# Designs tried in a protein design run: peptides against a protein of PDB entry 7BDX. Part 69

Target 1, 212 residues: chain A of PDB entry 7BDX
Amino acid sequence: EMGAAACTLLWGVSSSEEVVKAILGGDKALKFFSITGQTMESFVKSLDGDVQELDSDESQFVFALAGIVTNVAAIACGREFLVNSSRVLLDTILQLLGDLKPGQCTKLKVLMLMSLYNVSINLKGLKYISESPGFIPLLWWLLSDPDAEVCLHVLRLVQSVVLEPEVFSKSASEFRSSLPLQRILAMSKSRNPRLQTAAQELLEDLRTLEHN

## One batch from the design tools (peptide; made by RFdiffusion4, then SolubleMPNN)

Design b1_p12_5_s2 (from b1_p12_5, 7 letters changed)
Fold by OpenDDE base, seed 4:
Structure b1_p12_5_s2 (fold): chain B 212 residues (1-212), chain C 212 residues (1-212), chain A 12 residues (1-12)
Amino acid sequence: as target 1 above (212 residues)
Amino acid sequence: as target 1 above (212 residues)
Amino acid sequence: SAQMQALLEQLL
């Protein structure tokens, strides 16, 4: 309980750029983000057993950790820190997103995808995550999720890849051959307006790339 | 480990007034400070057993919690919050300061005394803690500590009482009858310059009160 | 290129 309460407060205040700078300015940030990845991994591995209630202190703690990572990645210095000093955490997030089944731990998947999207704002971060083994198959695995928020954040991350020529060119062959176009077209007709817009924008970006 | 890392980061960033406001602005602050008191109490009760290494994750966690309370109490809105909404935490700190032996958990005692001193900057806070049962005996118990930093923060808290006529008048009889004057005089000759100064200032304040 | 805006996750 106390750990979850502390992480929850830390998550709340991490929405400030100055707080992110303060978190990263100390020697303790490296240790924190290292243990964060391990803690998230331990939690996801525990899910194959007893149905841990989504509202458990452990779940809330891991959600707060993923929220902190997301908020750190929202700031330019935070992205640079993650890409330079916490690559293992990024690798762990990619791994855990692959290990989770469609419909499993939706809130955690959303937070992890938001963190990866924020990292993708940095070209160095986008290069790093897109060069991860199985990255393109992972995107399509995640896009099969029944949850609209998961799908939304996958589409945003796909858009980050598509909009960056230096990254997209490396994956263009695999991307074109495996693109779940019918799934994205179905999302462009979603009743969820955010999902609908994101799918439409991605389809427009893809059409532009076919003509260039 | 992860809880201690999170609390340590939260402690570090709580040195900012804006972070303290952000911590207190949510519904989660009440829960956090409630559990903080319980966690500190559980730790102090565990010390009568095996010598928990002062550098244990549990010790570091409790030190971070006490540091957060201190930093919250350093800010006017934080003092008002503690005095209005977290009185149980203040009662717990007073209790734990009484339960600890001289030389036991010096770092924790210093942090708890700093928090009480910061609360004493608010007249409402000073009134509340000084009206606690056994407050004057507690000050003298703590002043018997062999640690100069513990003694320094006790002298500062005593000074807060002495400098406030409305509070001092209520305790003046007990204070005059039980004052460890020889101990304070010995501290005024300390090789520790901070302790020396604090003891000299308190002796000057006490002399002024004898003449008025 | 649409300037990608960072996403903050607020505690609800």
Scores: peptide ipSAE 0.182, ipTM 0.841, DockQ to the pose 0.058
Fold by OpenDDE base, seed 5:
Structure b1_p12_5_s2 (fold): chain B 212 residues (1-212), chain C 212 residues (1-212), chain A 12 residues (1-12)
Amino acid sequence: as target 1 above (212 residues)
Amino acid sequence: as target 1 above (212 residues)
Amino acid sequence: SAQMQALLEQLL
């Protein structure tokens, strides 16, 4: 209980750039993000056993942790910190996204995808994430999720790769060979406006890259 | 571990007035301070059994909680919040200060005394604390502590009472009858400059009140 | 390149 309450307050205040700077300016940031990764990993491992209630203190704690990481990554200095000093956490997030089944832990999956998207705004972050082993298969695995919000954040992350020629060129062959085009085309016809737009934009970006 | 890390970061950022406002502006502040009191109480109750290592994660967690309360009370809106909405926490702090033996949990005792001192800057806070049953005996109990920093913060809290005629007049008879004058006189001769000065100032304030 | 807008997750 107390840990979840403290973490929730820290999440709330982490929406401020000044608070992110204060978190990172302390000697405790490294330890915090290290333990964050371990805690998130432990939580995901526990899901294969006991059905953790989504409303549990433990779930709320892990959501707050993922929210803090997302908000830190929303700020330029926070992205720099994560990419320079907390790569293990990024690797953990990528691993956990692979370990989760379609429809499993949707809220956590969304938060982790938002954090990766924010990290991908930094070219160094995008390079780091996209050079992770199994990154492209992971994107397609995640795009098989029935949740529209998961799929939306996957499409945004794919767009971040496609819009950066220096990154896309390294994976273009694998990308073209494994692209779930029918799935993306289906999303471009979604009744969800956000998902529909993101899928349409990505299809336009992909067409532009094939004609150049 | 993770709870202590999160609470420590929250303590660090709570040194900002804007962060205190953000903590208090959320719907979660009431719950947080309620659980804070319970957690501190549980920790102090555990000390009579197992010798908790002062460097334990649990001790560090409770220190961070007490630090957050202190920093919230350092800000005008934070004092207003504590005195209006978290009186149970103030009562808990007063109780815990009474439950702790001389020399026991010195760091926590200092943090709790600092929080009470900060609350006492608000006249409503000073009134609330000073009207607590056993408040004057508690001050003298705490002044028996061998720790100079505990004694310093007790003297500051006594000074807050003495400097407010509306508060002091209500307890002046009990105060005069129970005043550990020899102890305060001994502190005025301390080699610790901070303790020496605080004891001298209080003795001057007391002399001024006897001659009026 | 259009500056990608960062996503903030607010506590609801």
Scores: peptide ipSAE 0.179, ipTM 0.840, DockQ to the pose 0.059
Fold by OpenDDE base, seed 1:
Structure b1_p12_5_s2 (fold): chain B 212 residues (1-212), chain C 212 residues (1-212), chain A 12 residues (1-12)
Amino acid sequence: as target 1 above (212 residues)
Amino acid sequence: as target 1 above (212 residues)
Amino acid sequence: SAQMQALLEQLL
């Protein structure tokens, strides 16, 4: 309980850029982000046995950790720190997103996808995640999720790749050959307005790339 | 480990007034400070058995919690919050300071005494703590500690009581009858300059009150 | 290109 309460408060205050700078300015940041990855991994590994109630202290703890990572990645210096000093955490997030089945741990997936999206705002971050083994298959695996928020954040991450010519050129062949176009077209007709818009924008971006 | 790392970061950022305001602005603050008191109490109760190494994750966690409380109490709105909404935490700190023997858990005592000193800057806080059952005996119990930092923070708390006429008048008889004058006089001759100064200033304050 | 805005996850 106490750990979850402390992480929850740290998550809340991490919405401030000055707090993110303060977190990163200390000698404890490296240790914190290292243990964060391990803790998230341990939580996901524990899910194969007990139906951990979504409202458990452990779930709230892991959600707060993922929220902190997201908020750190929202800041330029936070993105730089993650890409330079916490690559193992990024690799862990990518792995955990792959290990989770469609419909499994939706809230955690959303938070982790938001963190990766924020990292992708940095060209070095986008390069790092997009060059990860199995990244393109992972995007399509995640895009098969029934959850609209998971799919929304996957589409945003795909858009980040597509909008960066230097990154997209490296994976363009794999991307084009495996693109779940029918799935994205179905999302562009979604009743969820955020998902609908994101799918439409991505289809426009893809159309623009094919005409150039 | 993860809880201690999160609390350590939260402690570090709580040195900012804006972070203290952010902590208190959320609906989680009450729960956090409630669990904080319980966690500190559980830690102190566990000391009677195992020599918990001062460097344990649990020790670091509790030190971070006490540091957070101290930093919250350093801010005017934090003092008001503690005195209005977290009295049980203040009572717990007073109790734990009484339960710890001279020389036991010196670092935690210092942090808890610093928090009480900060609370005492608020007249309502000073009233609340000084009207606690056994407060004057507790001050003398703590002043018997061999540690100079414990004694220093006790002297500062005593000074806060002595400098407030409305508070001091309520306990003046008990205070005068039980005052460990020889101990304070010995501290005024300490080789520790901070302790020496604090003891000298308190003796001057006491002398001023006797001549009025 | 819509400037990619970072997403903040606020504690609700």
Scores: peptide ipSAE 0.180, ipTM 0.841, DockQ to the pose 0.060
Fold by OpenDDE base, seed 3:
Structure b1_p12_5_s2 (fold): chain B 212 residues (1-212), chain C 212 residues (1-212), chain A 12 residues (1-12)
Amino acid sequence: as target 1 above (212 residues)
Amino acid sequence: as target 1 above (212 residues)
Amino acid sequence: SAQMQALLEQLL
């Protein structure tokens, strides 16, 4: 209970750039983000057993942790910190996104995908994530999710790869050979306007790359 | 572990007035401070059993909680919140200060006394604390502590009572009859310059009140 | 290139 409450307050204030700078300017940030990955991993591993109520203190705690990581990654210095000093956390987020089944832990997936998207704004972060083993298969696995918001954040992360020539060139063959084009085309017809727009933009970006 | 790390970061950023306003402007503050009192109480009650290592995660968590309460009470809106909406936490802090033996949990006592001192800057807070059952005996119990910093913060809280005529008049008879004058005189000769000054100032304030 | 805006997750 208390841990979830403290972490929720920290999440709320982490929406401020000045608070992110204060968190990272201290000597406690390294320990916090190291344990964050372990805590998230322990939670995801526990889901194969007892149905932890989605509104449990543990779920709220993990959501707050994922929210903090997202808000830290929203700021330039936060992206630099994560990419330089907390790579294990990024590796853990990638692992957990692979371990979760389609339709499982939707809120956590969205928060983790938002954090990875924010990290992808940094070219060094995008390189690190995109060069991770199984990254392209992971994107397609996540794009099989029935949730429109999971799929939206996957499409944004895919777009970050496609719009960066230096990154896209390294995986272009794998990307083209495994691209779930029919799935993306279906999303471009979604009733969700955010998903529809993201899928259309990605299809336009992909068409531009095929002609170049 | 993770709870202590999150709470420590929240403590660090709570030194900002803007962060205190952000914490209190949300709907989560009431729950946080409600559970804070319970967590601190549980920790203090556990000390009669197994010697929890002072550097334990639980100790660090409770120190961070007490630090957050202190930093919230340092700000005007934080004092108003504590006195209006978290009186149970103030009651708990007073109780725990009574339950701890002289020389026991010095760091926690200092943090709790700092929080009460900050609350005492608000006249409504000072009234609430000073009208609590056993408040005057509690001050003298705490002043028996061998730690100079505990005694310093007790003297500051005593001074807050003495300097407020509306509060002091309500307990003046009990205060005068039970005043550990020899103890305060001994503190005015302390090698600790902060304790020495605080004891001298309080003795001057008391002399002024006897002549009026 | 549309400047990728960072996503801020505010507590709702």
Scores: peptide ipSAE 0.181, ipTM 0.841, DockQ to the pose 0.060

Design b1_p12_5_s3 (from b1_p12_5, 6 letters changed)
Fold by OpenDDE base, seed 1:
Structure b1_p12_5_s3 (fold): chain B 212 residues (1-212), chain C 212 residues (1-212), chain A 12 residues (1-12)
Amino acid sequence: as target 1 above (212 residues)
Amino acid sequence: as target 1 above (212 residues)
Amino acid sequence: SQLAQELFEKLT
């Protein structure tokens, strides 16, 4: 209980750039983010089937951890730190996203996807995550999720790849051959405005690339 | 392990006034400080005899909690919050200081005494803690500690009482009748410069009050 | 990308 409370407060204050800098300027940062990955992994492995108590202290603790990673990745120095010093954490997040079933742990998936999206703002970060083994299949796996927010954040991450020619060119063949176009088209007709817009924009970006 | 790491980071960043304001501005603050007191109490109750593993995750966790309280109390709005909304936590700290034996849990005692000293900067806070049942006996009990840092922070807290006429006048009779003068005189001859200075200053303040 | 920089997300 106390751990979850403390971590939740840390998550909240990490919305400040100055707090992120303070976290990373301390000698505890490396250890913290190492343990973060391990803790998130243990949580996912401990899940019994598809049932998640979203309000449990354990869940709240892991949500806060994922939130901290997201807030760190929102800042330039935080992205640099993650890509240079916490690659194992990024690998863990990618692995966990693959281990979870469609519809399982939606809130955690969203938080983790948001963190990866923030990492993708950095070209070095985008290169790292996009070159992860199974990255493209993982995106399409995640895009099969029934949750609109999961799908939204997947689409945003896909867009980050598509909008960076240096990264996209390396994966273009696999990307084109496996693109779940019908799924994306269906999302462009979603009643969720954010999902609808993201899908439409991605389709426009893809069309522009095909004409070039 | 993760809880201790997260709480340690929260402690570190709480050195910023802006972070303290952010903590207190959130809807989680009340619950956090409620659980803080309970957690610290459970820790002290779980101690087997006089042996403390100072480097254990549990100890580090409680140290971080005490550190957060200290940093919150260092800021005007934090003192106001503690005195208005977290009196139970203050009561817990006072109780824990009484429950610990001389020489036991020195680091925690120092952190807790620092927090109470910071609270004493606020007249309302000073009034509250000084009016706690057994406060004066507690000060003298703590002043029997073999640790120079514990004694230093006790002397500083005593000085806060002595330097506030409105507070001191209420306790002056009990204070004068029970003052461990020989102990304070011995501390004024300490090889520890900070302890020596604090004891000397307190003796000077007391002499000034006797002539008035 | 510059466009992605404007779209970073902070969580509270």
Scores: peptide ipSAE 0.036, ipTM 0.822, DockQ to the pose 0.054
Fold by OpenDDE base, seed 4:
Structure b1_p12_5_s3 (fold): chain B 212 residues (1-212), chain C 212 residues (1-212), chain A 12 residues (1-12)
Amino acid sequence: as target 1 above (212 residues)
Amino acid sequence: as target 1 above (212 residues)
Amino acid sequence: SQLAQELFEKLT
C-alpha cells in the first residue's frame, strides 16, 4: 500500500520535465528502472490467467511504474536515458506486451505502449525498438486486442515506423506482407473518434508510401 | 525493494519546492501522509529490540518517508499542510521519538527531528508540537541519546521553543524545572563543532531569558 | 518529424 502510494506520487510529479531531470541526474535512476522492469515482469507472470483486480495495490503500483516510464520517455533526456542506459526495460516492455493476451491488463498495455511511443519520438529509440525481434508480429498481435485504446496506441506506434523512412525501409517487406489491412480498415470505421482518425491517417500514410 | 527505490526517488525530488507543491496539490497527498505515519509506526514497533540492519530495504524505505516529510516541512505550503491536514503524522512522529531507546534508530530519529524542526519554523506548527502531551519530557529523553546528531537536532528544536516567547511562556516553568542543564553544558564542550555551537547558543539564549 | 516531437504523451 505505501509503495503504491509513493510510486503514484512519483508518477504524478514525473509529469514535470524538471522532476524527470532530477530522477535521472541521481545515482538511483539505473537501479530504479532495472527494478521497474523486474517488477512489471513479475506482475505479468503472476496473472496466471487470473484477472487481477484493476484496483489492487499491486496493479496501481505497476500502473504507476509504467506511467513513470512514459513520463520519462516524454522528455528528450529521458528518451536518451532509456535508449542508452535502460534498454533492458524497453526489452521487458516489448516482451510483456507479447505475453499478455487480448483483453488482458488493458490499462497496463496502454501505458506500456505509450512509453514505447514516446521512445519512438527519438530516432535512436525508434530504431532500437523496431529492430527488436518479433516487433512487427507483436504490433499485429496487439492490434488484435478488442480494446480501442490498446489499438489506438498500437496504430500510433505503427505510424511512427511508417513515417520514418530509415526505419520503415528495413521492415517494409515484412510490414507489407503481414499488414492486417482489413483490421485497420475496420478501425477506420470505428465509433471511437481517436481510433478512427488514427486508422485513417495510417491508411493515408501507407497509400502514400505505395505510390512513392 | 521497488517500493524503497520509488520512495527514495520521491525523497530526492521532494527537495524541490515545486515538487512539494505538486505532491500537495494532488488528491493523493492526504492518503500518502496517513500511510506514512502508519508505516513508520509499524517499522518502529517491529524493532522489538532487534537492531534492524540500517541497510535493509525496509529501513531505507522508512528513511525516505521521513526524508519526504522533512522536505515537505521545509516549504511554507508544506508546513501549512502538515499542521492543518496531517496532524496525526506529527503526533506519530512525536510518539515514535518517545518509543525509541537511546542509540536506537539514530538516522530515523534525526530525520524525524529535522521534520519537527522544519514544522517549528511555522508558529502554528511550533504551537501544535509544543502543546503535545509530554513534549518537554520527550525533549529531555531525546537529549539523553549518545548520538551527537540526535542531540544536535533536539537542541535546535529546543531553541525554536526558547526563541518564541508565546510558546516558551506556556512551558517556561516546566522547562526551567526539568532542564538538563548539566547535559547541555557538557554538550557545549563537545568535540562535535555543530553540537558545541548549538549548545552554547542555547545556553546564551536561556541566560538572556533569565535576566529579562 | 518536428510534429512527432510535440506529440509525446504525459500522464498525470
Scores: peptide ipSAE 0.037, ipTM 0.826, DockQ to the pose 0.054
Fold by OpenDDE base, seed 3:
Structure b1_p12_5_s3 (fold): chain B 212 residues (1-212), chain C 212 residues (1-212), chain A 12 residues (1-12)
Amino acid sequence: as target 1 above (212 residues)
Amino acid sequence: as target 1 above (212 residues)
Amino acid sequence: SQLAQELFEKLT
């Protein structure tokens, strides 16, 4: 319980750029982010056994951790830190997103996807995650989720790839051959306006690429 | 381990006044500080059983918690929060300081004393702690510690009482009758310059009060 | 991209 409370406070204050800089400027950052991935992984592995209550302290703790990572990745120096010094954490996030089934642990998936999206703002970060083994299949796996928020954040991540020629060119063939076009088209008709817009924009971007 | 890491980061950033304000401005502060005292108490109670390694994650976690409280109390709004909304935590700190024997858990005692000293900067805080049951005996109990840092911070807290007439007058008789004068005199001859100075200053303050 | 910087997510 105490850990969750402390981590929740840390999450809240990490919305400040100055706090992120302070965290990263200290000697404790590496240890924190190293353990973060392990903690998240342990949580996800435990889900197949005992039904974890969504409101449990453990869940709150892990959500706060994912939130902190997201806030760190929202800052340029934070993205640099993650990509240079915390690659294992990024690997873990990608793994966990693959380990979770459609509809499973939706909140955590959303938070992790938001973190990855923020990382993708950095070209080096985008390269790193997009070159990860099974990245494209992972995107489609995640896009099969019934949750609109999951799908939204997947589409945002996909768009980050599509809009960066240096990255997209490396996987363009695989991307085109495996693209769940019908799914994206269906999302463009979603009642969720954010999902609808994201899907429409992606479709437009894809059309532009086909003509270039 | 993760909790200790998160709490350590939170401790570090809580040195900022703006971070303290952010913590207190949220809806999570009450829960955090409520649980803090319980966690510290559990730690102290566990010391009589299994020898806790000073370098353990549990120790680090509790030290970080005490550090956070100290940093909060270093800020005016933080003192107000503690005195108005977290009195149970203050009670717990006083209790734990009494439960620990001379020479036992020195680092935690120092941190807790620092927190109480910071609280004592607020007149309302000073009144609250000084009116706590057994406060004066507690000061003398703590002053019997062989550790110079413990004694230093006890003397600082004693000085806060002595220098505030509104507070000192309420317990002046008990204070004068139980004052370990010989111990304080011995401290004024300490090789620790900070302890020496604090003891000398307190002796001067006490002499001034005897002449008034 | 400049556009990407405006689209970051911060969580509280």
Scores: peptide ipSAE 0.039, ipTM 0.823, DockQ to the pose 0.054
Fold by OpenDDE base, seed 2:
Structure b1_p12_5_s3 (fold): chain B 212 residues (1-212), chain C 212 residues (1-212), chain A 12 residues (1-12)
Amino acid sequence: as target 1 above (212 residues)
Amino acid sequence: as target 1 above (212 residues)
Amino acid sequence: SQLAQELFEKLT
């Protein structure tokens, strides 16, 4: 309980750029983010056996960790740190997104996707994530989620790839051949306005790329 | 391990006044400091049975909690919060200082004493602490510690009482009748220069009060 | 992309 409380407070204060800089400027950052990945992985692995209550201290703790990663990735120096010094954590997040079933741990999925999206703002980060083995299949796997928020953040991440020609060109063939066009079209008709907008924008971006 | 790491990072960033304000401005502060007291108490109670390694994650976690309290108390709004809203935590810290044997958990004792000293900078805080049952006996109990750093912080806290006439007058009789003068005189001859100075200053303050 | 840079999601 206390660990979750402390981590939640740390998450809250990490919304500040100065706090992110302070976290990263210390000699403890590397260890912290290494253990973060391990902790998140352990949590996800534990879900296969026990109906972990989503409201548990353990869940809250892991959510806070994912939130901290997201807040770190929201800052330029944080993205640089993650891409240069915590690649294992990025790999772990990608793996966990693949391990979680559709509809499972939705809140955690959203937080992890948000962190990846923030990392993708950096070209180096985007390149690293997009070159990860199974990245394209992972995106489509995640789009199969019944949760509109998961799908929204997947579409945003897909857009980050599509809007960067240097990155998109490397995976263009696989992307086009596997694109779940019908799913994206269905999302463009969603009653969720954020999801609808994101799907429509992506469809427009894709059309532009086919004509160029 | 992860809890200790997160708490340690939170401790580090809490050196900033802005971070302290952010911690206290949220709806989670009250709960956090309540659980902090409980956690510290549980740790101290666990020491009677097991040789807890001072370098354990548990110890580090509790040290970080005490450090956070100290950093909060170092700021005016933090002192106000502790004295107005977290009196139970102050009571817990006082109790734990009494429960720990001389030479036991020295680092934790120092951190707790530092937090009380910081609280004592506020007159309302000083009044609250000094009016706690057994406060004067507790000071003398703590002065029996073989650790110079513990004794140093006790002397500083004693000085805070002595330098505030409104507070000192309430306990002056008990203070004078129980004052371990020989112990303080011995400390004024310590090879530790900080302890020596603190003891000498206190002796001078006490002499001034007897002549007035 | 410039658009991705503006959508920093800070989670409070």
Scores: peptide ipSAE 0.037, ipTM 0.827, DockQ to the pose 0.056

